# Peptides against a protein of PDB entry 7Z53: the designs that were tried, part 16

Target 1, 150 residues: chain A of PDB entry 7Z53
Amino acid sequence: PRIKNQADCIPFFRSCPACPGSNITIRNQINALTSFVDASMVYGSEEPLARNLRNMSNQLGLLAVNQRFQDNGRALLPFDNLHDDPCLLTNRSARIPCFLAGDTRSSEMPELTSMHTLLLREHNRLATELKSLNPRWDGERLYQEARKIV

## One batch from the design tools (peptide; made by RFdiffusion4, then SolubleMPNN)

Design b1_p10_5_s3 (from b1_p10_5, 6 letters changed)
Fold by OpenDDE base, seed 1:
Structure b1_p10_5_s3 (fold): chain B 150 residues (1-150), chain A 10 residues (1-10)
Amino acid sequence: as target 1 above (150 residues)
Amino acid sequence: RRVYGPPVNE
């Protein structure tokens, strides 16, 4: 962003424009989501994001979870690492970053956050169950098979 | 209501 002084500003990010040609009369945003029903809100629409959403520290096929907070022992979405984090900037006292999910809107409202969290938990539940049923499956297979079910 | 989209590279 070009604005350097954000102390008294609410960070609003306009969607990146799609510029297909030189004769642009109507501004359209770039579609960053997959076009299929594939739970991209959980897994991401691009490979770098998809990898960042996974727990790569083991071979359990799990999605990454929050490292600071839990909900009565249940997983929460991991935090994102944004330079201009709108969640941090809009509520400086709370000091809670935006969540990282397949869709960047996961922190827009609690209801949406809860749905992302629910699906995260469901994936990890499925991956855990699949591991118990198939002990020889590696992390990639567990992840993909759980993803297919979600 | 804040609706986030892909950020503009600025």
Scores: peptide ipSAE 0.016, ipTM 0.438, DockQ to the pose 0.042
Fold by OpenDDE base, seed 4:
Structure b1_p10_5_s3 (fold): chain B 150 residues (1-150), chain A 10 residues (1-10)
Amino acid sequence: as target 1 above (150 residues)
Amino acid sequence: RRVYGPPVNE
């Protein structure tokens, strides 16, 4: 093996292979998510998660934002509610949970977190602008139309 | 640890 010391390894698990009906020689992983480029990393690929990612306290079509912290007035990702939260276990004194996003990997690295945060902000910006342009739109329509643009 | 993908035995 290339790496002899297993302590230097990060555990990654390989995805299940897809079995196409064609003579494809290159191994591809099965797609267990959505079929389209639909920003599922922001909105989720399952309805229960999608609902949890939304701000349902109003009819503005917004995604939920962090309730404890902001970045100079700008929104941050909401915290998840994991049974065994690895982020809480990383530093028990910090007490900062993992972020909640459409993709569970949102807290894997700062760059990824930043991208999720950016897209969250963009959705909320779009929803806000759409509300301004279309005051009669309800929260569901605002959410869906903003989602289409993202 | 939460990792995206099919269920695996950690």
Scores: peptide ipSAE 0.015, ipTM 0.395, DockQ to the pose 0.047
Fold by OpenDDE base, seed 2:
Structure b1_p10_5_s3 (fold): chain B 150 residues (1-150), chain A 10 residues (1-10)
Amino acid sequence: as target 1 above (150 residues)
Amino acid sequence: RRVYGPPVNE
């Protein structure tokens, strides 16, 4: 990092710039997301991330949930494992890492986190209902069908 | 891994 002492800084890191072959001076960022409406904020735009967001311990088609905390029995987003986790830097006493979601901005503000959490719960609700309606569906089909609905 | 966008060299 260019700035050595980050104690008095907001740990906000800029994205990689897109470098067009022209002399355009406007700094644009690289788009690494899917361009179509597919709820990529929930499921991710890349397969490795998508797999990490899933509960792969069973065949219920569920998204992964937080293993340390719940909201009165309700699921919360799982924690990410980031190098130089900015969430840990903003409040060192709380020791709460950034959340893992399809969109990397899920921990930017509480309102956004809440929306990601809500969509996580909705997917898992849908997958659960689909399982009850279709007991013979495997986890992959449950996940994909719930994803189509969201 | 970084939180916001593709990583930059720092």
Scores: peptide ipSAE 0.014, ipTM 0.396, DockQ to the pose 0.048
Fold by OpenDDE base, seed 5:
Structure b1_p10_5_s3 (fold): chain B 150 residues (1-150), chain A 10 residues (1-10)
Amino acid sequence: as target 1 above (150 residues)
Amino acid sequence: RRVYGPPVNE
């Protein structure tokens, strides 16, 4: 951080500003991941992660879901497979691994996890509806079209 | 504590 002595400071960090465009009065934050609004928190910002987040067992364009747990029949985020899983270390008795999502912070707090879960469910809902409307679409097209809508 | 958001100042 810019300020080294933080003894009398509140540990609240401010996002770095992006260079202004035509309107210098607008302060935007730097986005170092993907395009400005693309739901990268759901789909990932890199191709290997994006592939791991998908259900590749069929041509339905779905995101992967948890294989161990469901919420009354509703999907939950899949678990990650980390060598040193910090979620397992946080609460050893619970034995719940970190979730896998487009953003690595998906397990940081329950509210964020819930939002990731909702968006995953929405994608799969959209992909299912799109398949119904367009039976000839393959899994890649279904995935991409659902992603565009989210 | 980690924060959900864009990059922050170093």
Scores: peptide ipSAE 0.015, ipTM 0.389, DockQ to the pose 0.035; fails the geometry check

Design b1_p10_5_s4 (from b1_p10_5, 4 letters changed)
Fold by OpenDDE base, seed 1:
Structure b1_p10_5_s4 (fold): chain B 150 residues (1-150), chain A 10 residues (1-10)
Amino acid sequence: as target 1 above (150 residues)
Amino acid sequence: RRVYGPLVQE
């Protein structure tokens, strides 16, 4: 953040404004999401983010999962790697970074985090089942087919 | 940069 005083400030970032260069006086946000109903909250709206959300260590078509924590053996969202991580800045004692998801708001509240987590688990479940049914499918096909179902 | 405000889909 540009604010150096972090002792009594909450790092809250407002949406970036769209500047169309017209006489429009209404402040609108830049659209950062896909215009389609495509589960972009899970998979991202841009290719670089989409790749970062995937487990690229194998050909199973899985999304990346948390490497530090599990929920009774079940996957959690992976952590993001941010220089100015608002989750770390807000609660310095917990030292828990923000989650990485298709939508940047995944750490806004537990209810939203839980929904992202649920959809992550569902994708990985689907990809696993699809691999069982189609052993010859590669990781890209498994990922895309699971994504279509979600 | 992470944003936590509402995003408008248009």
Scores: peptide ipSAE 0.015, ipTM 0.404, DockQ to the pose 0.040; fails the geometry check
Fold by OpenDDE base, seed 5:
Parts: structure tokens; C-alpha cells; sequence
Structure b1_p10_5_s4 (fold): chain B 150 residues (1-150), chain A 10 residues (1-10)
């Protein structure tokens, strides 16, 4: 990082800039997402992340949910397992790690966290309904069909 | 550190 002494800094870093082939002075971020409208914020843009976001313990096509907390029986985002978890650094007393989602920004603000949570719940709702309608579908098909709808 | 976007500035 450009600034080495971060004791008085907010631990928030900007996206990498894209370098255009032409002499453009406007700074734009590198696009590292699969698609603009494929719900990559829910499912991830890379296969390893996408797999980690799934509940692979059954054939229900569900996304993984938090194992420590629920909201009155409703699912919450699972926690990530970061070596140097920045969420633990921002509030050491709360001891709440960052959430795991398709987009790494899921823990940046409560509103965004809520939207990620909502979409996770919607996927799992859809997958559950699809399983009811199509009992012979396996977990992969349920996951993909629910993903197409989201 | 928290990151805006998928890629961080070096």
C-alpha cells in the first residue's frame, strides 16, 4: 500500500485503476466481474468463490448460511475466514468477522449487507420451491435454475 | 483492510 503507517487511517482501499490504451486521464476501475447483470454479488465471479458460497452438504441447491446466527429463523450471510480480518479490526469488542458473499464489499455498510442477505434468502427460497416442483432435480440444477431467476 | 471493488490498489 502507498501509506505504510495506517494507525490513523480508515482501513479502506480503493479499487485498482484500469489503464486505457489511449491517453485518457480519467481514472476508472478494473472490471473483474463476470457480467453486469448476473448477480455476481451473490454468486461470485470466480468458480472457487462460487463453490464456497454454496451449501454442498446436500442436493438442495442452496447457498451457505451463517452457522452461528439467525434472524428469527431466517438465514444470515455466512462468515468469511480471513487471515487478517478487517472487520475484526474496525470493532475489536464486537468480534464479528466479515461476511462471505459474491462481492467482497458485503460488510462495508449495513444497507449493502442487508441487500446481500435478502438476495441470499431469495435464492434459497427459489431453490426450495423449485425442489418442491421438481423433486427429481439434483442440487446443481436447482442451484443453476434458481440463479437464473435471481 | 477493507476493499472497494474486487481488485485492490497496489
Amino acid sequence: as target 1 above (150 residues)
Amino acid sequence: RRVYGPLVQE
Scores: peptide ipSAE 0.015, ipTM 0.397, DockQ to the pose 0.045; fails the geometry check
Fold by OpenDDE base, seed 4:
Structure b1_p10_5_s4 (fold): chain B 150 residues (1-150), chain A 10 residues (1-10)
Amino acid sequence: as target 1 above (150 residues)
Amino acid sequence: RRVYGPLVQE
């Protein structure tokens, strides 16, 4: 039975449908991301975002990390710079912005944040190891090779 | 309002 009282409903929005090519009777959502498994949740699906996610202060091929906080010396996701940051609005006293990741949902749940954090750490670990193995590699190559492994 | 995920029908 459908809920009759709309006040009891949580508003969910449906993804846009993909254009039907042939006799496809099953509705599929449009893919607004990359077309293959490429860890876009870590690296982003768009070049501007991808650049913002990188540590461009050196040639180590690292992703950007949080500059205010660490977890026992371990990196955390960097903060985003949102005009209307919902994380800041949730608890104004904490003053903790939303996290920046390849996927905008990175701050939706702690579990998801943790996974993004883990993958961030793994990339940076890989890039560091690759630099050790290949001292002559530049930051772009290190980043891309680490990205391929993740 | 921040929307998370793929392109959503508004």
Scores: peptide ipSAE 0.013, ipTM 0.333, DockQ to the pose 0.045
Fold by OpenDDE base, seed 2:
Structure b1_p10_5_s4 (fold): chain B 150 residues (1-150), chain A 10 residues (1-10)
Amino acid sequence: as target 1 above (150 residues)
Amino acid sequence: RRVYGPLVQE
């Protein structure tokens, strides 16, 4: 439940516990991420999210980029579409939604956002170079091969 | 609502 009294409380929420019905006394959280090193922070751990993170408008194997803003011509993370978006609540005047990335924490702090942005740019750079080297590769192969390198 | 991970209890 959302903490209603914001004056007296820091609104931290606990992760879902693993095996809540067991007699295990030590509380552990459920892992919802891939357990192996696969850059899931960039690509997501679930297929629906992974598809939403991709630019599916062409066969270039690119990740989706922000459609409203750029950094001097450089790509930024796309915006998410969250109900009760915490980023919009943080600064109501700026009206900047949370970013969409493989990890939901991508908007937690600027340094983390920057790292996600860097990896987004690197994927798209790699996919572009791979397309140049392999003109007959389709978008799926370009995406997967770039993902393997990242 | 702040999201600090994929599984957050509400």
Scores: peptide ipSAE 0.013, ipTM 0.386, DockQ to the pose 0.046; fails the geometry check

Design b1_p10_6_s1 (from b1_p10_6, 4 letters changed)
Fold by OpenDDE base, seed 1:
Structure b1_p10_6_s1 (fold): chain B 150 residues (1-150), chain A 10 residues (1-10)
Amino acid sequence: as target 1 above (150 residues)
Amino acid sequence: STVDFLKQLR
């Protein structure tokens, strides 16, 4: 990197380029997202990420929530488990990892984090209500139906 | 922190 003082910089990496041809004058990044309005910012665009975002310990169809912190009983986004966690690298005193969400930018700014938190809460609310209305639904169906509503 | 900020929301 060109910046020598990295202590106060967020160690974000540049997106990989898309190189469709030999004479590329414009550098485009690879699109890793779905082409649909499917709330992929909440649920992820890839199956492995989607699974990591879910609470798979029960059949309630819930998204995973933070295990260390709550907002007066309200859920917060779970922490990611990155090897070189940029949040830990930038704010060494707070020792707070980056949040895990469908959008990798979830920890870039508080406003975005808040939106993801709200959507996570809404999903879990919907899944809970759907379970109440349909007690025989399994966790997968609850998750998918809640996801369709979000 | 972001976590602390979120905890202030009602």
Scores: peptide ipSAE 0.007, ipTM 0.386, DockQ to the pose 0.170
Fold by OpenDDE base, seed 3:
Structure b1_p10_6_s1 (fold): chain B 150 residues (1-150), chain A 10 residues (1-10)
Amino acid sequence: as target 1 above (150 residues)
Amino acid sequence: STVDFLKQLR
């Protein structure tokens, strides 16, 4: 069926094609993500993004959390800071930006957002527990060790 | 909203 409600549409762009050196006629997309299973959807595949996803205000190795909203005291994903935020454009009355996660698609559907939120919470739980067990660990080690467990 | 949906997760 033709989508009538365009107000809630999120702009989606197709990935750029990869240019294979061979006469492969099958269109493959450029892989801009980590090729191995490393929870890059949570932590990002690029260093600048990974840093932005972290809480750098302390040495607890935590991921950044939402500063405006909580779910009954539980953390939510932080908001992104996009120039043309599609989430703000889809519902201008709600004024809710897109969530920031390792996967840029984190705000495309609530189910995906919920999974990222759960993994963020789990990371922060693990980092907190690791800090308790290893008080001398710095934030970087806590972050990396928690990430390895996730 | 997505935020509202997340608030429903107990």
Scores: peptide ipSAE 0.009, ipTM 0.409, DockQ to the pose 0.170
Fold by OpenDDE base, seed 5:
Structure b1_p10_6_s1 (fold): chain B 150 residues (1-150), chain A 10 residues (1-10)
Amino acid sequence: as target 1 above (150 residues)
Amino acid sequence: STVDFLKQLR
């Protein structure tokens, strides 16, 4: 550290070094406060929304998935249940609702939708694997541990 | 759009 006198320092770290094993002398940094990826778009920032994004029908710690559509057997984001769904109002013939997501823009930005979908799939994969490794874990623990890994 | 995204995945 550049600061030699640590007596006057408040121990507040926001990053950690990440050194690649390759001959690349570039020192990268990872966020020390949060996960490598900000997955707030997946999990939501508020507790009520976070609960709605979860599959609460079982104790597998999974996120909710689309019940109408799949991508070659792969999960898609669930649809929201909005009274005046702007996605339905925009294209009335398609009858495709907006996605339920941690970020409300998930239906507006395909890039965000894609990332959310990928992270949702990864979460559910992790939760499933964690359940296999830890059969005694309940749905809440599985969800939280998978969330931490994502 | 949501529709276009879903179409890309089919």
Scores: peptide ipSAE 0.015, ipTM 0.368, DockQ to the pose 0.178
Fold by OpenDDE base, seed 2:
Structure b1_p10_6_s1 (fold): chain B 150 residues (1-150), chain A 10 residues (1-10)
Amino acid sequence: as target 1 above (150 residues)
Amino acid sequence: STVDFLKQLR
């Protein structure tokens, strides 16, 4: 049955299936994420996404932050730039686009958004402290070292 | 909104 009230819905699309060969009764999903503990939910699993998540305007090794909103001076996740933004579809009046994070699910529930926001803040805190301790480090090194700690 | 919720975090 088609749900008519879209305001109460979060749009989900089915991913591509994996074909395990002999066992075709259980639909598995193709995994495009990194399989090791690298905080890819924050930094992304793909290089283009990882770059988009970074603040490339300076050499401070920071992650990108929201340019429209702050939490009492504290950073929020940046907005994504999606052609058909599902967040805009769920609440057209609020006109709040989806957040950009390494995990595409970052905007599916406030709890995920909150955790990603905290990790964003922690990365930027670490990068800032590392810059203070190592003034000669460039932005790439600051970013990578902060990422290793997170 | 999600942004409004995040603003409540302390």
Scores: peptide ipSAE 0.008, ipTM 0.391, DockQ to the pose 0.166

Design b1_p10_6_s2 (from b1_p10_6, 4 letters changed)
Fold by OpenDDE base, seed 2:
Structure b1_p10_6_s2 (fold): chain B 150 residues (1-150), chain A 10 residues (1-10)
Amino acid sequence: as target 1 above (150 residues)
Amino acid sequence: STVDFLLELR
């Protein structure tokens, strides 16, 4: 690599290219996201990720929250469990992993993290309110109905 | 860190 001191670098990796067809001059990327507006930045575009983003320990339809840190009692995004966590590589002293969200870029900048945190809080607020209004709803229905509103 | 920033928002 051209940059020898990688401690000051954010490790980004290029995605796989899409087949260019007749246009060989523009490098297109493979789209792995949902094509419709479904708040996939919060909930993920794939079922395994979506499950990891949920609090599956109860039937309240809540998203998973950080277990180590809180913002004055308010929820934060859960940490991811990446084998080669880029956040740990960029800040080895703090040992703070990347946040887990539907959007893998959630940890690129504080503004994104903040927005995803707000949406997580809003989902959990909605799910909680929906549970109070509909006590017989199970966790899956609560989650899906809250997701529809977000 | 990003966490530190969020914690500063109080």
Scores: peptide ipSAE 0.012, ipTM 0.476, DockQ to the pose 0.183
Fold by OpenDDE base, seed 1:
Structure b1_p10_6_s2 (fold): chain B 150 residues (1-150), chain A 10 residues (1-10)
Amino acid sequence: as target 1 above (150 residues)
Amino acid sequence: STVDFLLELR
């Protein structure tokens, strides 16, 4: 689990309500995600987030990976860069930021983080293989085609 | 930590 010490306050934001009419008996949430099965948990639902999740330093169509840690040479999720990072706030001794993923819940539990990590690795594997098969493809096409497969 | 856990997975 992400939180071991509960002595400090945990920043938690509740979803905004949708108010479709005058007779609101059930609190519904505003949908802030894509309406399609598009692996938005990996790639994000908004363009700015999607860009932050990508490795834009080259034309390989890869997702960004952790720059501090690796798992026996295998990629891990990159760290987020939040002003008030809840992972840093709740575990001040470890000094490990939250992971950046398309799903903001990626750091809630290790099992979820692992799933995101696997999908990240799979995307990068696919993009790499697609580049090998199609050397003329640019980074955007590689990214999109890998995303379609995931 | 979550990172430690992931690093232990092979």
Scores: peptide ipSAE 0.011, ipTM 0.463, DockQ to the pose 0.174
Fold by OpenDDE base, seed 5:
Parts: sequence; structure tokens; C-alpha cells
Structure b1_p10_6_s2 (fold): chain B 150 residues (1-150), chain A 10 residues (1-10)
Amino acid sequence: as target 1 above (150 residues)
Amino acid sequence: STVDFLLELR
């Protein structure tokens, strides 16, 4: 190994080995930090951000959604509350703030915005279905279980 | 919408 002194290592693992069948000549990796699909772009990588991305007004385990706009009745990403919002400077006439998402780049690329919106909708769908199947689950459990599935 | 298109891929 490149690092000889293991005492200097911290127990942080990002990936696990994955070997298909009996062929171990090619060692693949699976994500060990997040779910199979890294949805940190939706949930955030830090606890304060993650909390801001959640709907804390109820115990349904839902993510926060846009309060001003919808896409044919479907949820959109919520807006951020930035002091100096760069999105407001890009198009002053439209007055559309930056989106609040786990990935700060969510407002830079429409493709990312779409993907984040998709995953947000999927999370809320899953949380809603999980609540239906498990009425006794609280909001935290619903959120975490939905997040695991996403 | 683009999002709708993505949803149809599932």
C-alpha cells in the first residue's frame, strides 16, 4: 500500500470492492458512502443544508418544494434565500432566484436542475407511499427510508 | 417538460 503507517489513517471508506462472479481480475467498486445513486445533490452533504432542504412543517418526511411555482401541478425545487443572489443578477427582469439544492450548481445547468427536480419528486413520492404503507412511521424515518431507496 | 421526459424513463 502507498500509505505504510496505518496509524495515520482515519476510518473513512468511500467505496467497497465488487467482483463479478469468478473473474477477479477486474476489481470494480461500489459507493460505500451514499446509496447506489449518489443523490447528495438533492439531500446536501452537510447537516445544516440537509435540514434546509426538508419540509419541517409536518411529519411526512418530505423535501421542501417551491412555494411560488409548479410544473403542471408537480413540485419544483425551492428557491434559496441568498443575500446577494447571482441568479437575480443574471436576469433582472425575470426575478427568478437561485434554486436551493444539495448541489450549488443546480442553477447553473438546466440538466442538473431537471435531475434534481426529478429526484426531489421521487423522494416525495416514495415518502408519501411509505407513509401510506407505514402510518406509524414518523417524519424522520420516512425521510431516511425514502432517501435510502433513492 | 424536461422533467416529465425524465420521469417517463422510469
Scores: peptide ipSAE 0.008, ipTM 0.394, DockQ to the pose 0.158
Fold by OpenDDE base, seed 4:
Structure b1_p10_6_s2 (fold): chain B 150 residues (1-150), chain A 10 residues (1-10)
Amino acid sequence: as target 1 above (150 residues)
Amino acid sequence: STVDFLLELR
């Protein structure tokens, strides 16, 4: 083996292989999260998370936004409701929880937070414009159509 | 904080 000391190894588990229906010789992993590129970092890969990310107080198809802070009138990511919030544990005096996004890594660094914030804003912009163009669309349709565009 | 950073972005 290339590495003799196992203590120097980081354990990685290889994903399950996908079974190709054709003469594909290259081993591909199965995608167990989503069936296609669907911006799951914004919308989540699981239905309960997806629901928590949505603004369910109206039928506008919007994502949830921060209720405490805004960036010059622009939306920020909502805070998560983690039982043991690592962001709160890092600095108890600041009392700034971790952000809720489709990807749990949204609070790991400002660049990720910014990107998720941008995509959240874009979704809400699109949903708002779609509502203007299609006043009869319900919140679910607005959400899904905006999601398709993002 | 991350929030402070985002709020200061101009």
Scores: peptide ipSAE 0.015, ipTM 0.482, DockQ to the pose 0.166

Design b1_p10_6_s3 (from b1_p10_6, 5 letters changed)
Fold by OpenDDE base, seed 3:
Structure b1_p10_6_s3 (fold): chain B 150 residues (1-150), chain A 10 residues (1-10)
Amino acid sequence: as target 1 above (150 residues)
Amino acid sequence: STVEFLEALR
């Protein structure tokens, strides 16, 4: 391999091919994301990720927020728990993990981080307001209704 | 990076 220090390698897997029954000459990748506009970059395209992005400690329908850092009292994205976390590898002294979002690229650029943070805050704002308007709604209903609006 | 983002918020 070109990289000699393999201890700091980031695991990278090529997408699985879509293999139709026909004799194809062009490799096509399987789409692992939702096929419609549903803010999957915020909520995730898979159920396990979607659950990890939610605050399941209460019935408020909120997305999970960072437990270590805030922006002047405002929420930040929660940290991910990655094996061989690329954010930890880039700056081992800071020991700051990547952010967790529906889009795995959320920590690659500050612009993406900002957008995901904004949408996180908006969801939680909406869920909070919906709870105020509908005190009898449970966390699932609040989450889904807020998600519909986002 | 995550660190840069957090630092920019200070």
Scores: peptide ipSAE 0.074, ipTM 0.719, DockQ to the pose 0.210
Fold by OpenDDE base, seed 2:
Structure b1_p10_6_s3 (fold): chain B 150 residues (1-150), chain A 10 residues (1-10)
Amino acid sequence: as target 1 above (150 residues)
Amino acid sequence: STVEFLEALR
């Protein structure tokens, strides 16, 4: 890389470009996200990610929450499990991994982290209330119905 | 950043 000192850098990588067709001057990006309003920034656009974002240890339809930290008893986003975690590279002494969310940028700005945290809390609140109202609903239905409301 | 967010919650 042109910049030799990596200590002050956030390690961003370029995505693959889309086929340019006749336009060779504009670099278009490949879009792998969903094209409809489905709150994919919270739930992910792909099934493997969506499963990782869920609490699969029970049938309550909840999203996964942080297991190390809480905000005065309130849930935080779970940590991701990246091999080369850019958050760990940014502040090696703190040893805090990136948060896992449907939007991979959730850890880039505190504002995004906060918004995703709020939406996670809202989903879990909704799923909990739906379980109270419909005790016989399984975890998948609770998750999907809460997701539809969000 | 993630670290800044967590620090703000302390």
Scores: peptide ipSAE 0.017, ipTM 0.495, DockQ to the pose 0.208
Fold by OpenDDE base, seed 1:
Structure b1_p10_6_s3 (fold): chain B 150 residues (1-150), chain A 10 residues (1-10)
Amino acid sequence: as target 1 above (150 residues)
Amino acid sequence: STVEFLEALR
């Protein structure tokens, strides 16, 4: 690379290519998103990610929250556990990992971080209210119903 | 960034 100071670089990972045929003239990328409005940016488009975004320690249907930091008692996005964490590589002194969200760009821009944090809080608020209204609902039902509302 | 966001919350 032309830039020698790697500390000033933001590590970006290129999407995997989609090669439809032998005569590859255009490098397409694999589409990992849904084709409809389902808040996949919050909940993830794949089941493994969706599970990691959930609080599975109880039956409240909540999304996972940060275990190290809070905003005056308000939830923050949980941290991811990436092998080569771009956030750790970008600011080595702060040692703050990237946030985990349905959208991998959630840690790139504060605007996205804020939106995902807001939607996380809204989901958990909805799930909590739904639990109050429907005490017999299990965690899966609460999660899905809150997800439908978001 | 993640760091900037957390710092802004202080």
Scores: peptide ipSAE 0.017, ipTM 0.514, DockQ to the pose 0.214
Fold by OpenDDE base, seed 5:
Structure b1_p10_6_s3 (fold): chain B 150 residues (1-150), chain A 10 residues (1-10)
Amino acid sequence: as target 1 above (150 residues)
Amino acid sequence: STVEFLEALR
C-alpha cells in the first residue's frame, strides 16, 4: 500500500526519472544508487565474495580475471574453486569449471556470462584509466570509483 | 561473439 505519512520516511532513493525529449507519456528510470547500468551483481553481494572477485595482488583496483584462458587477448571471468563443481558435471569433456562472479547464475545463463564478462572488462578498463589520470590513488579508491562509473 | 555484440551496442 502507498505510504501516506511521509514525515517518518527515510529519504532513500533508488531511481530517478528520465524523460527523453518532449515525450512525457513514457517515463523511464535511471539507477540512483550505483550507475545507469546496475552492475552490482558483478561485484557480489557479500564481502567475502566481493574480495574474491578482486585482484588483490596489486594496488590497481582491478577485478580478478581468468588465468587459463583469454578471448583474443581480452579478459574472461575467473573460475571458481568449488569442491563439487556442477559445471564439471555438465561439461565433462571440456572440463570447464564454473565461473566466479557476483551473480551465481553466471555459469547457468550465457547471457549473464557475456554481460558479466563485458562489465568486468569495462571495470578493469576504467580502473586502468583512472590510475593513469590519478597516479596517487590507491587500489581501494580505484576499485570503488571504477565500480561507481560502471 | 556475444560479448563483441554487446560491446558494439556501446
Scores: peptide ipSAE 0.007, ipTM 0.376, DockQ to the pose 0.132

